Peptides against a protein of PDB entry 9GMZ. Designs and how they scored, part 197

Target 1, 343 residues: chain A of PDB entry 9GMZ
Amino acid sequence: TGFPLELLTRPATERLAYFENYTVAHPRLKEVYEILMRTIAEPAGASFIFVYGASGVGKTTLRLRVEQKLTELALPKLESDRARVPVVGIEAIAPESRYFNWKEYYTRALITLEEPLIDHKFDYGVRGISRDNFGKINVESKVVAPALRRALENALIHRHPDVFFVDEAQHFGKVASGYKLQDQLDCLKSLANMTGILHCLLGTYELLTFRNLSGQLSRRSVDIHFRRYCADSPEDVQAFKSVLLTFQQHLPLAETPNLVDHWEYFYERTLGCIGTLKDWLKRVLSDALDREATTITLKDLQKRALSVAQCQKMFKEIQEGERQLSETEADVQNLRSALGLGA

## One batch from the design tools (peptide; made by RFdiffusion4, then SolubleMPNN)

Design b2_p21_2_s3
Fold by OpenDDE base, seed 2:
Structure b2_p21_2_s3 (fold): chain B 343 residues (1-343), chain A 21 residues (1-21)
Amino acid sequence: as target 1 above (343 residues)
Amino acid sequence: SEMEELQKLAEEIEKETEELF
C-alpha cells in the first residue's frame, strides 16, 4: 500500500513526519529481527547478544522495532507486575575524555529504566538519586560511579527487562588500550551476571574487537551479523530494488518518483545500507516539500547524495569489517579440519 | 515485468513483516 493520499492536503511537517516514522520492511531487517527476537526469548544461557553491521544498515530501526514488539507482548503481564519494564534501550555516547564515562552511562540507563509512568517508586538505596515532581530520575553530581552501578543493578533486578539494549556500543572500545577494553567488557559482563539481564550490544564492525578479546564472552554471546545488501548477489539487488519501490510509494508527493530506474546510483551512494537510503530520501523529501514540488528528480537526489569520497571511506570500513568476519569463519573451518571434522 | 516481480516481492515482504511487527 502507498502513503495515505490525504497527506497531500496536509502541512509539509506532517508529510515529512509520515515518512520519518515509516519503516520499510526488507529481508535483512526481517531476518535479523527474527533471530534477535528468538534469541531474546530463548537466550540459552547467553548473557550477551552482539549485533554487528555497517553504519546506516538499520540497527537503530531494528532496536526500536524489537523494543516496540517486546513492549506489546509484555502489556498483559505489566497489568499484574507494575514494577516490570519489558525492555530498556540506551545509546552509548562517545566519551569526550580519554576514559569511558561510566557515571553518565549508569545515569542514562537509570533515567531510561525509570520512566515517569512507572508508579512503583523504587528506592535505589543511594543518596542523591531522587525523582522530581514529574517522576523523572534526578542524579546529584555527588553520586559516584560505584553507587550508580549498584542503583542500576538494583533497578535492573527490580524492573527485570527481557533485554537491555546498548546502541552505538563500539564507543566502549574507543577509549582503551587492549587492557582497558577488557576492563570495560568485564564491567559489562559483571553487570549482566549480577542482574541476570541479557545485554544486546548493537554497533559497527568495531564491536568485533570485543569478540576477539574475550574467549569467555564468546561462550556466553550470540553473534548476529546485520549485513548490507551486496551488488554481487542477484537476490540482494532484487531486495534493494524492492525497497526503492516501497520507498517511492511511501513518499507523500503528488507524483510518484521512479527511484527503481536509478537503483545503481542509489546503491553507489548508500552501499546497500537502507538507513543511509532512508536518511538520503528524507533530506530530499524535505527539500521537495519546502519548494512545494510535485515530485523528486535525479537532480534533487544528486544535491543531497553523499560524496564519492564519503562513500569510499564508508566502503573501506565495511570491507574491513566483512573481512574480519570472513576470517573468523575460515578460522572455524580450520579448527574443524584440525579436529578431523570434515569441512 | 521486472516491476511486477519487484511489486510482488515488496508485497510478500510487507505481508510477512505485518505478522512480525
Scores: peptide ipSAE 0.427, ipTM 0.920, DockQ to the pose 0.731
Fold by OpenDDE base, seed 4:
Structure b2_p21_2_s3 (fold): chain B 343 residues (1-343), chain A 21 residues (1-21)
Amino acid sequence: as target 1 above (343 residues)
Amino acid sequence: SEMEELQKLAEEIEKETEELF
């Protein structure tokens, strides 16, 4: 068990790429993956899935693995239905302005939905949307947001993805007023309703603000909490240590570093977030490979660790999110008790 | 031992990784 030993004779680029592409199916990722895949297969009238959790917990990894799996499952059908796209995934960009750029959002969604390899040209019914010689979608600057929305609605209907992913979806919330956030949520809701396409929003705990603002979205949404590992749970500590051991075995180095003995330091600097851990190890591995090092040392780890100040900030943001969820759970219990349903 | 338990959990994770990804 571990990395293919033949990698030790391969270029540093291949060794790094191996580790980059290696996804540990850690317990929380597996759980969320299974729930997400099931919910996508059987939405039960849901229009939205919210996947929320700490920054660096692994939401992007989850998305990419679900996108891959949905694509693999769709391949036999895609041979017969050349118009279909199994999945579309975009990342929401933080607006430079106080306002979310819907034009850019729709443009990115269209570009992502219309992969170059789709032989079946779709007429968007919108002037200024074209394919280049490489099959990439080009959107002229003159195309207005309402036209891009209609193009996206038509494209989503025609391509009929099983899900539309929006990663970093908390960036919708960075709009300076709650009213503007509601308008954005209503816009997304309208897009989901008009297309019949399930939307999955992945983001930080700031995404919980969306649930509070739209009582109608909550009725048609499935919530998935992607939890970090907590040091106050013995089971979570064991899971975190086992993930460290797994990564230790999959670092393509001549000498296996002992990461597990430093688990507390890894926990301190990742807050139990496996994505943060993987990214840290990637940086350290890259440095080690550049030096043609046989192993990773504690000094190598320390050089690429997040600062204590960064970890303290991230931890406060996590605690606030976890608190909000705990309050919501308590409110549900209080409601059940008030209804005469046993808590 | 703790390391034997961790190794079993790691092997389970590896198996799940191979099955899922």
Scores: peptide ipSAE 0.584, ipTM 0.959, DockQ to the pose 0.911
Fold by OpenDDE base, seed 1:
Structure b2_p21_2_s3 (fold): chain B 343 residues (1-343), chain A 21 residues (1-21)
Amino acid sequence: as target 1 above (343 residues)
Amino acid sequence: SEMEELQKLAEEIEKETEELF
């Protein structure tokens, strides 16, 4: 088990691309993947799925793997139904201004729905939306957000994806002064209701604010917590060490580095987040390849590590998110006890 | 050894994940 040894004779760019494209398997990714796939297959009247967890836990990796699998499973049906798109996934953008840019969101969603060279050009019924000679959507600057919304509603109805993914969905919470977060949720709820398309919002623990504000959405949502690995769990420590072992076997270097012996330092600087770990190792690998180094050292790791101050900030954000979830679970338990349902 | 146990765990997780993806 490990990287193809032929990579050692290949250019640094190909060696780095191999590691970039490599997805490490780990128990939390498997667990959340199975729950998400089951929920998409059998939504049971849900209109929303919320996937929340720490920054760098691996939510984007999860999304991409689910998008790939849903596409593969749909291929036999797509031969007969050329209008259908099995899945659509976008990333919500952090607003440059104090408010979420709905025009940009709708434009990106439309572009993503129409990226497949589906021979069936759908007319969105909106003036100023066209396709170029390459089949790409062009949106004229004069097209307003309400018109783009209607175009997206029509496109989602026509393409009928099994799920619409929105990554970094905490950015919907960036509202201008005087606007309500509820208005953003009502826009999303209305889009899901008008199209009949299941929406999956992936993001940080800031998504819990959305969950708590929408008493009506809570009845039509499924929650999935993508947990980090915790150092107080022996099973989580073993899983984290196994991930380090797999990564050291998949670093395309002449000498296999011993990452497992430094597991505590890796844990200290990643907080048990596998995406943060992969990004760190990618930076260190890039530096090693640029130097034509045979291996990576602890000094090479230290040069690209997050600072203690960055880790402390990230850890406070994680603890606040985990606390909010624990309080919600405790509140449910206290409510059950108060109702006489027992523990 | 600890390393042999970790290797076995890593291979089991990889195999189970390859069956899912």
Scores: peptide ipSAE 0.421, ipTM 0.925, DockQ to the pose 0.715
Fold by OpenDDE base, seed 5:
Structure b2_p21_2_s3 (fold): chain B 343 residues (1-343), chain A 21 residues (1-21)
Amino acid sequence: as target 1 above (343 residues)
Amino acid sequence: SEMEELQKLAEEIEKETEELF
C-alpha cells in the first residue's frame, strides 16, 4: 500500500505532515517493540529498562509507538479510574552546565504527567505549583528541586503509569566524573523505588556506562539493544532495501522515486539507521514540495545527505558501542563456561 | 524479480506489524 493519492491535491504542509507521521515497519523495530511491551507488562521486579542503540536508529519512534499502544490498552480502565495516566514520556535535555538540571527534569515530568485532560485536580501541597485556566501546570521559578521531586513522587503515585519514559537519557551521563553519574543513577533509582513506577531510559550506547556503574541497577534492570542494519548480513541488507521500497511508496509525490537502486548510497549515509534515513527523506521531500517537483532525484538526495565526516564520526561511536556489547556477551559466555553451564 | 521479493518482504513485515503500528 502507498500514500493516499488524495494527498497530491493537498497543501505541501499536509503532504509533509503525512510523511512525518508515517512509521515504517521494519524487523528491528518490531523485535524491540515486542521485547519492550512484554517487559513493561511483566517487569519481574525490574525498576529500570535500558533501551540503547545508535543515534538515529529509531528509539524515539519506538517510544511514541509504545506510548500510543499503552494508552490504547488503558482506555477501558481510564473511564473508571480518572486519576490514572497510562504512560508518561519525556526527553532529557542536554545540560547547559556540567551538571544535570534536576529542577528542569522534574518540571518537565510534572508538566507532561499533568496534561490538561485530567479532570481530577491533584494538589501536590507545593507552593508555587499551580494550574492555569487551561489546566496546564505552572511552576514558579522559586520552587526548589527537592520540592519538585516530592511533587513528582506524589504525582507518579497518584497517576500510577505503567512506565515512565526518558528519551535521550545519555544526557544524565554528560557529567564529567563517573561519581556524579552514579549520584544521578542513585537519584533515579530512589525515584523509581519511592513511586513503584518502572522507568525506561532510551539513549545512545553511552547508556552502557550507566549499567556498569551500579551493580544494584544491573540486578534491577532489563537491557534492550536496538541494533542497526548491518551491510555484512544479507538478511539485514534485504530488510534495509524493503524499508527503502516502503518509503518510496509513502513519499507523497506524483512520480514514485526509485530509492532501492541507490540502497548502497543510502546505507553509506545512514549506517543502517532507519531514523536517520527517515529524517534525510523528510528533508529531501520538504525541498521537493517547496519547488513543486514531481519526484526526487539522486542530486536532491545528495544535497541533504550527511557529510562523510559526520558519517565517519557516527560510525566510530557505533563501533565502540557494538564492541562493548560484544565484550559483555563474551564475558557472560566465559562466566557460564567457568560455572560449568553450557554455551 | 528482486523487486517482487522485496515487495513480498515489505508486505510480510507490514502484515506482521499491523497490530503493533
Scores: peptide ipSAE 0.423, ipTM 0.920, DockQ to the pose 0.707

Design b2_p21_2_s4
Fold by OpenDDE base, seed 5:
Structure b2_p21_2_s4 (fold): chain B 343 residues (1-343), chain A 21 residues (1-21)
Amino acid sequence: as target 1 above (343 residues)
Amino acid sequence: SEEERLRKLAEEIERETKELF
């Protein structure tokens, strides 16, 4: 299957939007999706799910697909319970200051949770939180973070989502000392405990620092590693090549480019991360559409590739994350062996 | 061919992941 041929007669904006909205299926995405969906359905007393992996591995794509699926599964129940929201997802913003902006976090969470389309309006009991004529939440500047937290707690209890997603969750830690990071995690833990809502934090390998800081979080968290494709695995190489083949069929161009023949170059500049690959192809497609080009060439790819220096930096961060996980797996295995438990 | 093998793999993955589209 390829792109709809009718797109060739459509504006460049529609052609680009098609590719932007296209999700390529790949084995690692499937695996993590299945684990995440099962964990959300049966959290077994967990308050947190951590989804960690390389930047550009596809975590945002995973989140959006899970949000879509949870919404679809909830539709029959939403007819009877008009107050319910099946899922809420936000992106954590990198703090401009040394401190995470909880006021902004709570504000964004409230705005996202309280969609205009919800018929049943809730009173938060907080002065300075209102709805506009379109039903959008407005938070006055005078509203303080503790009041916003109480409003969010009440809203989460009332709306009862199956999960609360926080994407780019490594931003909780970027500027915080280990102690401040623990305080932030304790705040999130308190929010999850007070509301009874499962939280899923998606982010880079920097999230591993969160896992190690709280022995209480480790007992109430499920960990999901979203792995990249590795060039030393024949199966991973075949999967990566199959993704390239699928992308070349879904580029809305008059002539199908041969991406597969350049698989090593694509791997070198993406480190086996499918999100990085998609973003690269999106940039190249945009350039091609602007030139009214019939296809994409290697020269077009080279113009929009990440630099070797960028790839080296990203690869170092990946190797450190993979090392930490490998050590943890070895420690678990050593503990099991010492206890006389099998592998 | 390699292309045919990759195509079959892609089609298999797509079939198994219909819920992701």
Scores: peptide ipSAE 0.292, ipTM 0.877, DockQ to the pose 0.664
Fold by OpenDDE base, seed 1:
Structure b2_p21_2_s4 (fold): chain B 343 residues (1-343), chain A 21 residues (1-21)
Amino acid sequence: as target 1 above (343 residues)
Amino acid sequence: SEEERLRKLAEEIERETKELF
C-alpha cells in the first residue's frame, strides 16, 4: 500500500513528517532484528552484544524497532512491576575533547532511565541528583563521574531493563591511546558485571577494534554483523530494488517518481545502505515540497546526492571493515583446519 | 514484468515483517 492520498491536501510539514516516520521493511533488517531479539531473550551468559555495520546501514532504525517491541512485550508485566523499565537506549556522543566524557554519558543514561512517567521515585543515594517538579533529572555541577556511575549502577539494578542499548558506540574508541581504550572497555565491562544488565553496543566497523582488544570480552560477547546490500549478489540487488519501489510508493507527491529505473545511481551513491538512501530521499522530498513540485526528477536527486569523493571514502571504510571480518572468518577456518576439524 | 516481480517481493517482505514492524 502507498501513502495515504489525503496527505496531498496536507501541509508540507505533515507530508515530510509522514516520510520521516515511515520505516521500510527489508530482508537484512528483518534478519538482524530476529537475531538480536533472540539474543536478548537468551543471552546464554553473554554480557555484551556488538552490532556492527556500515554508517547508514540502518542500525538506529533496528535499535528503535527493538526498543518498541521490547516495550510492547513488557506492558503486561509493567502493570504489576512499576519500578521496571523494559529497555533503555542512548546514543554515545563524540567527545569535543580527546577524552570520552563519562560524566555526560552517565548523566544521559540516568535521564533516559528516568524519563518514563514512572511514579516510583528512586533515591539515587547521591547528593546533587534530584528530580524537578516535572520529573526531570537535575544533576548539579559538583557531582563527579564516580558518583554518577554509582547512581547509574543502582538505577540499572532497580529498573532492571532486559537490555541497555548504546548507539554510535564507536565513539568510546576515540581515545588518544590503546591503553585508554582498554580502560573504557573495562569501565563498560564493570558496569555490565555490577548491574547484571546485558549491554548492546551498536556502531560502525570501528567496533571491531573493541572485539580484538579483549579476549575476555570476546568470551562474553555475541557479534551481529549488519551487512549492506551487495551489487555482486542478485538477491541483494532485487532486495535493494524492492526497497526503491516501496519508497517511491511512500513519497507523498502527486506523481509517483520512478526510482527503480535509476537503481544503479541510487546504489552508487548509497553503497547499498538503506539508511543513507532514506536520508537522501528525505532531503530531496523536503526540496520538492518547498518548491510545491508534483514529482522528483533525476536533477533533484543529483542536487542532494553524496559526492563521488564522499562515496569513495565511505566505500574504503566499508571495504576495510568487511576485510577484517573476512580475515576473522578465514582465521577461524584456519584454526579449525589446524585443530583437525574439517573446514 | 520486472516491476511486477519487485512488487511481489516488496509485498512478501511487508507480509513477513508485519508482525515485527
Scores: peptide ipSAE 0.302, ipTM 0.882, DockQ to the pose 0.709
Fold by OpenDDE base, seed 4:
Structure b2_p21_2_s4 (fold): chain B 343 residues (1-343), chain A 21 residues (1-21)
Amino acid sequence: as target 1 above (343 residues)
Amino acid sequence: SEEERLRKLAEEIERETKELF
């Protein structure tokens, strides 16, 4: 099955929106989804879930799909519990300054949690937090980060989501000079503990550095590695090619492009990251639609590809992350020695 | 063919991932 053929007569904006909203199923997404859903349902005393993987592997897609599913599953309960929000998801912002902006984080979290359509309005107990006539949360500039934190804690307790998602969570690792990354962990740990809400942090391999700073957090967390597809794995290559085949069927163009024939080039310029692939195809589709083209060519692909230099940089970052996750015999021996188990 | 194999794989993955849609 491909795209709805009626899209060929629709405006370019609708055709592009179709592809943008299209989610391709792939084995790594399924695997991580199943682990994540199971962990949310049965956290077994975990307060945190860490989902880490390469930039563009599909973490945001995973989050959105889980948010949709949790919302769907909660619908019957939401009829009786009008205060409940089933899930909340935000993206952590890269700080413009040398430190993570907690005020902005708390504000965004509170705005996202307190959706306008929720029937039961909440009193935050904090001056300068209000709702407009449409029920949208407004936070006055005078409200300071500690007050916003308390408001968020109270809102999370009252709304009781099954999970709180933070995408791009590696940005919590951005600390000013003189501050410790540990303090950021302690802030998050405290928020999770005070609210009783499970936190899921999605991010790059930089999350590993953050995660490894707290043994207590380590004991209270589940780790999920969202792997890219590897060209040295025949199974991964087949999965990657199947994704290309599916995407070519879902590009709303008059003539189906043959993406599969160029799989090596797609792999070279995406490093096996499906999100990177999708974003590339969106750009190329947009260009094709603007030209009223019937199909996509290799030249069209090349025009919107990441440069070799970009790919080399991204690949080095991936290799370093994958290396950190590779347990060596030396690591085991070092741990055993440190535990006094002997060699 | 390779295409038929890939199509079958894609369909299998889609069937197994219905919960994602």
Scores: peptide ipSAE 0.327, ipTM 0.892, DockQ to the pose 0.673
Fold by OpenDDE base, seed 2:
Structure b2_p21_2_s4 (fold): chain B 343 residues (1-343), chain A 21 residues (1-21)
Amino acid sequence: as target 1 above (343 residues)
Amino acid sequence: SEEERLRKLAEEIERETKELF
């Protein structure tokens, strides 16, 4: 199955939008989705889920698919409970200052949680939080972080989402001292505990730094590693080639490009990250559509590829993350051996 | 062919992930 052929007669904007909205199915996405959905359904007393993996591996795609599914599953209940929100998802912003902006975080969380379409409106008990004529939350600049926290706690309790997603959660770790990072983790832990809402933090391997700082979080967290495809695994290579084949069928061009024959080049410049691959193909498709080209060439791919230097930097970050996980597994084995449980 | 194997794999993955899409 490929793209709808009618798209070939449609404007370039519509053709590009089709590809942008297209989600490729792939084994790692399925695996992580199943683990995440199961963990959300049965958290077993966990307060946190950590989803970590390379930049561009597809974490945002995973989040969006889970949000869609949780919303779909909640629809029958939402008809009877108009106060309920099935899922909340925000993206953490990198702080411009040396300190994480909790005020901004709470504000964005409140705004996201309190969409205008929610019929049931409640009082937050905080002055300076209001709704406009369209039902959108407005937070006055005078509202302080502790008040916003209380408002968010009340909103989360009242709306009772199945999970609270924080994408790019490694940005919590961008503080000048380990002590400040611990305080931030304690704030998140307190929010999860006070609301009873499961938090899912999605991010890069920098999230592993949170595990090293809080032995208490690790006891109440589930960890999900969203792995890239590895070229040393024949199965992963086949999966990656299959993704290329699917993408070439879903590029709305008159002539289907042969992406599979260039799989090594695609792997070299994406490091096995499907999000990176999709973003690359989107840029190349945009260029092709602008030129009214019938297909994509290797030259078109090369124009929009990440540089070797960028790939080398990204690969070092991935290797360090994968190494830290491998060491943790070895530490567990050593502990098991020391306990007489066997490796 | 390799292409046929990849197509079958793609179709299998798509079928197995139908709940995702």
Scores: peptide ipSAE 0.308, ipTM 0.883, DockQ to the pose 0.702

